# Designs tried in a protein design run: peptides against a protein of PDB entry 7RZF. Part 326

Target 1, 358 residues: chain A of PDB entry 7RZF
Amino acid sequence: PFQEEHLKQLYKIVPIKDIRNLYVTFPIPDLQKYYKSNPGHYLGHLIGHEGPGSLLSELKSKGWVNTLVGGQKEGARGFMFFIINVDLTEEGLLHVEDIILHMFQYIQKLRAEGPQEWVFQECKDLNAVAFRFKDKERPRGYTSKIAGILHYYPLEEVLTAEYLLEEFRPDLIEMVLDKLRPENVRVAIVSKSFEGKTDRTEEWYGTQYKQEAIPDEVIKKWQNADLNGKFKLPTKNEFIPTNFEILPLEKEATPYPALIKDTAMSKLWFKQDDKFFLPKACLNFEFFSPFAYVDPLHCNMAYLYLELLKDSLNEYAYAAELAGLSYDLQNTIYGMYLSVKGYNDKQPILLKKIIEKM
Target 2, 358 residues: chain A of PDB entry 7RZF as posed
Amino acid sequence: PFQEEHLKQLYKIVPIKDIRNLYVTFPIPDLQKYYKSNPGHYLGHLIGHEGPGSLLSELKSKGWVNTLVGGQKEGARGFMFFIINVDLTEEGLLHVEDIILHMFQYIQKLRAEGPQEWVFQELKDLNAVAFRFKDKERPRGYTSKIAGILHYYPLEEVLTAEYLLEEFRPDLIEMVLDKLRPENVRVAIVSKSFEGKTDRTEEWYGTQYKQEAIPDEVIKKWQNADLNGKFKLPTKNEFIPTNFEILPLEKEATPYPALIKDTAMSKLWFKQDDKFFLPKANLNFEFFSPFAYVDPLHSNMAYLYLELLKDSLNEYAYAAELAGLSYDLQNTIYGMYLSVKGYNDKQPILLKKIIEKM

## One batch from the design tools (peptide; made by RFdiffusion4, then SolubleMPNN)

Design b2_p29_2_s4 (from b2_p29_2, 14 letters changed)
Fold by OpenDDE base, seed 2:
Structure b2_p29_2_s4 (fold): chain B 358 residues (1-358), chain A 29 residues (1-29)
Amino acid sequence: as target 1 above (358 residues)
Amino acid sequence: MEEFVRLVLELEEEFEKRKKDPSLHNKNF
């Protein structure tokens, strides 16, 4: 649907809100029929990854980008878009060409590594967990959603089609990657810095914008994107739950937390879930130190310690979150609070990593 | 041409919602 004249274009858009966003957009074939393999989700998972060696990690390290989202978006019947959106810093707004170069370097890394079945398997497992333990939606909203998606999926699959992956299709992943090229790009920069520098107005919203051709020299620079040695594929996510066994309710289960351990150094309260019957747990730890709040210096040192600890845990935070695990670390007037929440199966792994960094 | 600006404006509303909701950070489009 897009001719060459519609490609290699830069749009400078004036927002109503004070925001700085970059949209890097590629027209792609309609992938709806490939929902069982979902190659756009595979690529969105990798391009949107936040772990070490990711696109976002490198762009954050340069101070250019705060957040990144990648994935497929519906266009019209017979085509889609693949979109990489970033939240730009003030400095990042000055480095848009270099940000896009890094995007193409990461895409080139994905081409060089080729499709990875283990990454597909992780996406499959994560989506299966999300489906199996999906929260109850409001009936009216849910019915309206299901009625809408009945146009896209067989009746027998309508409940599962958005979640359950069935087929690893490396050919379709490569096909989508082949569309993610500089010659196919449409770029939009959204910033108030373009106010008074626009020549067009969008008819429906009254949004002011300017359209410019991207210079051939810039397109060539992006086409010659080399392998940046800072970019790496993610490591396997060790936090993905595999055991969903729910232990039977104890005969003496109390409606309140019971003190099950009392020692000079520790007290432990336990309450079994008697309501939800989910393979989830909440671990809460209060660490007491007489030094944590003894004076302003110690208070600030305890704060700095937790900020450094959180920073040192960033390598695990995203992978844990994807797997439905979360942690929280807070200073208290008595010391430190740690919470670990989510699927119970891999909580010991996350807890061990936190304690090893402490 | 205007269709792309409209697409970006629709995406902008979705992207700004995602920035404000931490539970949506890790969700692709």
Scores: peptide ipSAE 0.293, ipTM 0.825, DockQ to the pose 0.426
Fold by OpenDDE base, seed 3:
Structure b2_p29_2_s4 (fold): chain B 358 residues (1-358), chain A 29 residues (1-29)
Amino acid sequence: as target 1 above (358 residues)
Amino acid sequence: MEEFVRLVLELEEEFEKRKKDPSLHNKNF
């Protein structure tokens, strides 16, 4: 258990690598016994969300943060941490107090909205899909992992406990959210900019660091965090697959793609999966334009168009990725390449959104 | 106090792995 003297501390750490990371950490109770509800995963899903109105979306819009991860971490027996990690820009390194203010504004938004059963249901469905279609791991590593987690879960549940959610527990979500307060914070900033400005060395790794108390005025600023009208809960994820039907292999299935449509404007090849038998598809489109590579100007316009298209699709990219869908867009000397991959059920929805933005 | 620096160093390795493998984003630390 961390005593009050260990809270409200800032650590400035010199990395070996050229990185700029912020770690905002909160001591929380041991949640291991609540794996069936996993309130830390619920909060990590929302705090770590990348969609419109998310914490990351706002921090990116300011040019302060590149990536964000939120979630629970195991500590020692009887406690855990909730951690929000961000990759800082050079500008973001100058705005750490304001970044943390935005974290507390988002947390305050979560308090104001309260626990959402539909968000829990999406987490449950996503985890159930991940469990059902889990890839084969290397037997040695998998056995070692399972042997380790047998200390935490009943034998009957050891395979499912990390994935299958069973219980919506709003009380536990609120309990964890109540620990995410400025008075319970420990902050680390990892940057080479602290080289020659440290006064301590960590014993085991020789890492140079400085420890400082966070000023009471800064703590009060974070305690008075408002709702910030830019923060919103995510919309429902329309890409979560619900149909996992695998069609039987056709009697005339070819080992190679067969031409199933030939027109003046399009050719379509199809190959049924004869190997994996997964409810997944790979859609590949090559778009031809005589203008794409006619001269340097058109080439640059085609690149600019693709970058703008990718930017316009960012609102869907994260939700699609969470649901096991991906897309790729590339310029070619002939025009453009589009690939859509993942669970086949919701691929038409993603494809439609891509084509509507094009 | 040094324990927190060690925690951050462990987290750095995990965070740098996650930056390279988006498939790890949905896992708890």
Scores: peptide ipSAE 0.304, ipTM 0.826, DockQ to the pose 0.476
Fold by OpenDDE base, seed 1:
Structure b2_p29_2_s4 (fold): chain B 358 residues (1-358), chain A 29 residues (1-29)
Amino acid sequence: as target 1 above (358 residues)
Amino acid sequence: MEEFVRLVLELEEEFEKRKKDPSLHNKNF
């Protein structure tokens, strides 16, 4: 149990690598027994969300943060941590207090909205998909992992416990949110900019660091975090697959793609999966343009067009990725290449969004 | 106190791995 003296502390840590990271850490109760509801995963999903109105979206728009991860981490017996980690830009390193203020504003938004059953249901559905279509692991590693988690889960649930959500527990979500307060914070900043400015050495790794109390005025600023109108809950993820039907293999299925459409403007090849039997597809499109590579100007315009197109698709990219969809857009000497991969059920939705932005 | 620095160092290795693997961005700790 962390005493008050261990809270409201700032650690400035010198890394070996040229990295700039911020860790905002909260001690929380042991949530292991609540694996069926997994309130830490619910909060990590929202705090770590990358869509419009997310914490990352706002921090990225300011040029302060590149990436964000949120979630629970095991501590010692009887307690855990909730951690928000961000990759800082050089500018973000100067705005750590403001970044943490935005974290508390987002947490305050989550308190104001309260626990959302639909968000839990999306997490449940995503985890169920991840479990059902989990790739084969190396037997040795898998067996060792299962042997380890047998200490935490009943034998009957040991395969499902890390994936399958069963219970919506708004009370536990609120309980964890109540621990995510400025008075409970421990902050670490990892940056080479602290070289020669440290006064302590970590015993095991020899890492140079400085520990400072966070000023009470800064804690009060974070305690008084207002509702920032830029923060919104995510929209429902339209890309979550619901149909997993695998069509029977055609009797005349060829080992190679067959030409199924040939027109003056398009050729279409099709290959049914005869190996994996997954509810997944790979859609590949090659767009031909005589202008794509005619001269340096057109080549640069085609490049700029795709970069702008990718940027315009960012609003869907994260939601699609969460749902096990991906896309790729590339310039070619002939024009443009588009690939859409993942669960076939919602691929038409993602493809439509891409085409509407083109 | 040193335990927290050690925790951060362990997290750093994990976080740096995640930043390099886009397929891990959507995964909580």
Scores: peptide ipSAE 0.266, ipTM 0.815, DockQ to the pose 0.472
Fold by OpenDDE base, seed 5:
Structure b2_p29_2_s4 (fold): chain B 358 residues (1-358), chain A 29 residues (1-29)
Amino acid sequence: as target 1 above (358 residues)
Amino acid sequence: MEEFVRLVLELEEEFEKRKKDPSLHNKNF
């Protein structure tokens, strides 16, 4: 649907809010009929990954980007977009060309590695977990959503189509990757720094913007994006739950946490879930230290320690979160609080990693 | 041409929501 004249364009947009966002957009074929393989989700998973060797990790290391989202979006009937959105720092706003170069270097890495069935399997497993343990939604909103998606999916599959992957289609992944090229790009930069530098007004919202052609030299620079050795595919997500067994209620299950261990160095309380019957647990640890809050220096040292610990755990945080695990680390007046929450199956793995970093 | 600006404005609201909700990571727009 987009003619060549609509491609290789840069839009400078003035927001109402004080925000700095970059949108790198590619027109792609309509992938709706391929929902069982969902090649756009596969690519969104990799491009939007936050782990070591990811696009975001590198762009953060440069101080240019805070957050990144990648994925497909519906367009008009018969086409879609693939979009990479980033939240820009003030410095990142000065390096937009280089940010986009890194995007194309990462895309080139994906081409060089080719489609990975194990990555598809992880996406499949994650989506299956999300479907199986989907929270109850408000009936009105849910019904309206389902009514909307009935236009896209068979009635028999309408509940599953957004979640359940069935087919690994490397050909479709490659087809989408082949559309993610500099010659097909549309770029928007959203920043207040463009105030008074625009020449157009959007009709419906009154948004001020400027449109410019991206120079051919810049397009060529992006076309010649090499393999950046900092980019790597993610490692396998070890936090994906596989065991969902719910143990039967103990006959003497108390409505409150029972003290199951009492020692000079530790107390342990346990409460079995008698209400939700989910394969989830909440592990909460309070660590006591007489030094944690003894004076302002120790208090600040304890704070800095936790911030450094959190930073050292960032490599696991994203993979854990994708798998429906979370952790929290807080300073208390008595010491430190740790919580690990989510699916119980892989909590010991995450807990072990946290303790090994402590 | 204005359609792309509108698309970006629509995306802005979604993107700002996603920044606040990690559970929306890597979901389709």
Scores: peptide ipSAE 0.277, ipTM 0.818, DockQ to the pose 0.547

Design b2_p29_3_s1 (from b2_p29_3, 18 letters changed)
Fold by OpenDDE base, seed 5:
Order: sequence, then C-alpha cells, then structure tokens
Structure b2_p29_3_s1 (fold): chain B 358 residues (1-358), chain A 29 residues (1-29)
Amino acid sequence: as target 1 above (358 residues)
Amino acid sequence: MGSSEFSDEVLEKIFGKDSVELLNVALSL
C-alpha cells in the first residue's frame, strides 16, 4: 500500500521514443471481489468518454490532448490503480497542471451528478454485446487472457465475469470516486524534454526519471476544483444493438452482389452473408455529382463540405464505435462515398443521423 | 476511450508498447 510519502508525487520520465504522455494515477482498494458491479469500469466509461461535454472533448478543444483513456488496472496484491492516461500535444505538455485541474473538475461533476443507473445499464449492455460476439471474431487472443482470469474468478464465471455486470452498486462507485482526490494522486509525465534533467534510474528497464513532490498550492488548487459548466454526462447511446437475429440464407442467394433495384437515379446491389453468419451489415453508398470535379473550385468545395460533414458527425462517432458501428466518408472523382458498417440493428439510426447532417 | 479492461493490449493499441511499458514503470515507482 502506498504510504503518504508516495502520494502527491510527480514523476518526470524520459522515453526512448518521442512520446508525450500524462499518467494520472490513484491507488484504490482491490475491487476484484466487486467484479459483478465493476465500479471502476463505470468510472472509466465516463472519464474516458469522448462525446460532447466529456473530459476529452474539452481537453481536445484546448489543443492539449489527442487521446484519453480512463480505467482501472491491477496493481500489486491488495490494491489497484485508477488511471487517466492522455496523449499530450506539445502545448498540453506546458499545461499539465491545468489538464489535471480539468480532470478533477470532471470528477467533481461525477460527484455532483451521483451514480446513474442508466449509465450502468449501458455498460452492461455494451459488455453483453462484446461478450456475445467475442468468441466469433478472433479465438487466438482469448486463451492467454483466460489463463490470467482463472486466478480471479470461479471457473463457471470466468467466461462471463469480465463482461457480465449484474449489480448496480452506487455505494462502490462513490467509494472509488472518493479515492480520486488530489491528496491521493500520483502523476507521471513522459517526455523527451526531461532528457538530461533526471536524477534517478529505474532498476528494471534503466528508465531515467525525476521524482518531485507536487507543491501544496497545486494540490489545493486541484482540491478546490469547481464545477466546470462545459462538462456534462453523456447522452444515452442510441446505437447499442438489441436485435441479433440472423436471417436465413435465401435459396437464391448469389455468391456475388446481385442488382436488386435499377432506376434512373439509383442502382442497388445486395449480397447476403453466406460465410460469417453475423448480425452485421455493410452499407456502401456512392453518390455521383456532375459538379464534384468540374474544376479546382468545385473540388475544393467538395473537400471542405466533406470535412465539415465529418466534423458535424463527431458527436455520434464515439457512441457508434462503442456500439460496434462505424462510418466512413470519402471524396471520390465522381462525388462522395459513404460506408456504414457493424451491427445491422441500429445502422438505420446512424444512417439517419448522417443524412440529417448532409 | 473508457475501458473496463485498462488492459495492456488496449493501451498498446492506443498509445503503443513503449507507453504501456512506461506506465508500468510509473506504477512501480
């Protein structure tokens, strides 16, 4: 267990590669016994969310962070870590204190809103989807994970324990959230900019680092983190599939796409899946415009239009990805290409959102 | 991204192997 002397520490770490990372870590109790409620997953889902009003959305808007991950990691016996990991921009490296302030403002928002059962239900549903299809996608990675998990879960629950959320435990969510405080923080910054400014070497990898106490004034600044009105809980994920029915293979199923509709304005090809038998579809749309590439101005306008369209769809991108949906938008010499891929059940919802932004 | 599995595999995919190694270093310090 970390003693008080190991808390409120800043580690400046020199990487071999040119990477800029910030690790904000909190020692937490061992939560293994609470796998059915998994309060660390609930918090990781929210802290790591990428939608509007998320921590990442705000930090990206400032140009400080490219990517953020939040979640729990195993420690030594008897404790875990809650970790917020971010990829820092060059500008973000100069604003680490303010980045961490925003983290504590978001955490304070989570305290103010309290545990949300609907968020737990979304985590449960997402995990159930992931579990249902895990074995069908790639068996090779599964065997090595199972061996590690067998040490923590009853054999009967090993396959399910990582995925099956059964119990909403707001008390445990609050308990973990109470550990996410400035007085319990360990900060590590990874940057080549610390080269030649370190005084210690790590024993196992020879990693050069400097350890510093975080000033009490900085800790106090983070302790007094107010509610930032830019932070909001995510909206409900409309893209989570609920229907996984696989339609029977048609007797006239062709091994190649068949033209099923031919009109003056559209052609439609269809191929039923005869190989994978997954409740997934690929929708591909090619839009033809005689004006798309007439001249450099039209080319530039078509490019700018597509970039603006992509930006306007960013609010759905993360929720779609979590739900196993993806879309792609590309300029073509004839106009535009749109693809929608993933679970078929909610593809019409995503397609509607795309069309509403076009 | 929020991960139930703040697994080294997920972190490796997002941040690369070196970042995961350095995280493990940072956690051991």
Scores: peptide ipSAE 0.454, ipTM 0.909, DockQ to the pose 0.496
Fold by OpenDDE base, seed 4:
Structure b2_p29_3_s1 (fold): chain B 358 residues (1-358), chain A 29 residues (1-29)
Amino acid sequence: as target 1 above (358 residues)
Amino acid sequence: MGSSEFSDEVLEKIFGKDSVELLNVALSL
């Protein structure tokens, strides 16, 4: 357990490479026994969310943060860390206090909304998908991993314990949220800008750092984090697959795409998967416009249209990605290319969303 | 991104190895 002297600390760390990171860390109880509910994953999912009204969306809009990850990490025996890790811009490095204020505003929003069973269910469903389609690890790594996990989980659950959520525990979510307070914070900032400004060296790696107490006025500023009206819970992820049925190979399945529709305005090619046997599809659309490349103006208009379309779809991008769906939109010399890839079940929903924005 | 496994592997993919090392340093301080 961290003593009070280890809390409310700021660590300025010098990297070897030119990286700018902010680690906002909170000591939390050991939650390993609660793996079936995994409240840290629930919170990590929300805090690390990238959709509209997310913490990352606001921090990106200010130009302060490129990427954000939230989650729990194992610590020493008897405790864990909840961590919010961000990649800082040069400007973000100047606004670390305000970035952390926004983190506490988002956490305060999570407290105000309370635990949401539907969010837990989405985490459960996403983890079930991830587990079902987990790539085979290399045998040596797999064996070593299992041996480590056997110390923590029943033998019967060892393979599933990391992925399968079973129990919605709002009490544990609230308990973790109660640890995500300014009085419990440990902040580390990684930047080359601290070179020559450090007074300590870490024993194991020789990392140069400076430790400072976070000023009480700053802690108090974060403690008084209000509800920022820009922060919202994510909407339900409509792209999470639920049907994983693999259709049988047709008796006359061609090894190459077959023309299944031929009209004056459209050609449709289809190939059934004969190799991977996954509940995935790849939809590719090529749109031909005689106006797309007529002159530089039309080219620029087609480019601008596609950029605006991409921007209008950005609200779905992260939810689709989480659900194992992707889309791509490209200008071509003949018009536009659209691809939709991933699990076939919700591809029609994503495709409909794309078409509704076109 | 939210990660169920705030695993070093996931973090390495997002932030790189050096960032994960420095995170581990920061957690040990």
Scores: peptide ipSAE 0.464, ipTM 0.913, DockQ to the pose 0.474
Fold by OpenDDE base, seed 2:
Structure b2_p29_3_s1 (fold): chain B 358 residues (1-358), chain A 29 residues (1-29)
Amino acid sequence: as target 1 above (358 residues)
Amino acid sequence: MGSSEFSDEVLEKIFGKDSVELLNVALSL
């Protein structure tokens, strides 16, 4: 078990490559026995969320962070870590204390809102999608993986235990949140800026580092983290597929796209999938404007319009990605191109949201 | 991103192998 002497520590680590990372880690109990509820996944989903009002959204808006991942990792026998891993900007490296303050403000928001069953249901539904469409692993890797998993799961559950959430356990979510406190933190900062400022070498890899106690004033600052009104729980993800029906191949199915609609203002080509047999579709739209490239002014207006449209759609981008949907918007020499790809079920919802912003 | 498993494979894809190695170092300290 981590003794008090191992908590509230700051590690300054020198990388070989030019990387800037922040690891905010918390020792937590072994949660392996709670795989059916997976409270660490629930918290990782929220802390690692990228939508409006997320931790990452605020840290990106300040120019301090590029990417953020939250989740649980196995430790030594009998405990795990909850980890918030951050890719730091050069500016973010100067603001690590304030970044961690924002992490504790977000965690405080999660405590104030309490566990949400609808968020658990979204995690369950996303995992069910991931399980259903998991590519067949290579047989050797799969056999070795199963052998490893058999140490943790009943034989009957080995195929599903990693993916299928069954039990909403708000008590376990709160228990993990109670471990995500400043008094239980271990911070590591990875940066070349610590080169020549280290006094220790790690035994296994020869990694140069410095260990420092986090000042009590800084711990107290994080303990007094207030509610930041910029942090909000995500909205419900409307894009999660629930219908996976594959339509039968039509008798007149063509091996190439067929022209199914021809009008003065539009042409429509369609091809049914005859190869993959997945509940996925690709919608591609080309918009033609005789004005798009008439002169530099019109080109710049078309560019600006598309950038504004993309910006207005950013609120949906992460939720769509999580649900296995994507969109692409490009300027073309003739006008604009739109693509919507992924699971068929919720594509009309995403397409409608795009059109409503156009 | 949130990960169900903060697996080395997922982290390697996002942060690179060296970052995962350094995370493992940081956790062992």
Scores: peptide ipSAE 0.452, ipTM 0.909, DockQ to the pose 0.460
Fold by OpenDDE base, seed 1:
Structure b2_p29_3_s1 (fold): chain B 358 residues (1-358), chain A 29 residues (1-29)
Amino acid sequence: as target 1 above (358 residues)
Amino acid sequence: MGSSEFSDEVLEKIFGKDSVELLNVALSL
């Protein structure tokens, strides 16, 4: 358990490799007994969100951060950490205080909005999807993971305990959110720029570091974090699959793609899955234009068009990824290629959004 | 990403093994 002397500390850590990370950590109670509600997962889902109005979107827009992950990690006996882990740009390394201010502004937004049952339901639905297909996608990783989990959960619940959200507990969400305060923060910055500026060595790994108290004025700045109007809760994820029906194998099913439509404007090949029996599909579209590769101007226009199309779809990318959908857009010598992959149920929704932006 | 599994495996995939090691160091300080 961290004493008060271990709070409001800044650690400057020297890596062996050229990495720039920010770890904003908060000691929290042991939440293991609350696995059915998993309030740390709820907060990690929101703080780590990548959609419009997210913490990451704002920090990316400033050029300070590449990637952000939020969640809980086990500590020593009787406590955990809530961690916001950030991949810093070179510019972001100069703006760590302002990055952390934005973290507290987002946390303050979560306090102002309060716990949302619909967000909990999305987390529940996403976890149910992950659970239902875990064994089918990664059979070898599951058996070793079960053995570790048996120490924490009854045998009857081991299979489900990591994934089954059963109880919406707004009180526990608020309790964890109340621990995410500047007075409870431990900050670590990892950068080679601290080489030769450290005064301590970590005993186990020999990691060079410097420990400093965070100035009271900086703590006060973070304590007075206002509501930043750029931060918004995510919109409902429309891509979460709900139908997992597997269509029966047709009698005419071929081991190779069959031409099922041949017209002057389109050819369509289809292959039913005869091996995996998953509620997944791969949609692949090749678009042909006689103008795509006529001259350098048309090539550059086709490239620019595709980059603008990708940018216009970025608002859906993260929500699709969370729901187990992906898309890919590429220039070809004949035009463009589109691929949509993942769970079959919501692929038409994603495809429609892509076509509406084309 | 928000991870239900703020697991070392997820963090290693995103930030690399060295970042996870340094996080564990930072948590032990």
Scores: peptide ipSAE 0.459, ipTM 0.912, DockQ to the pose 0.489

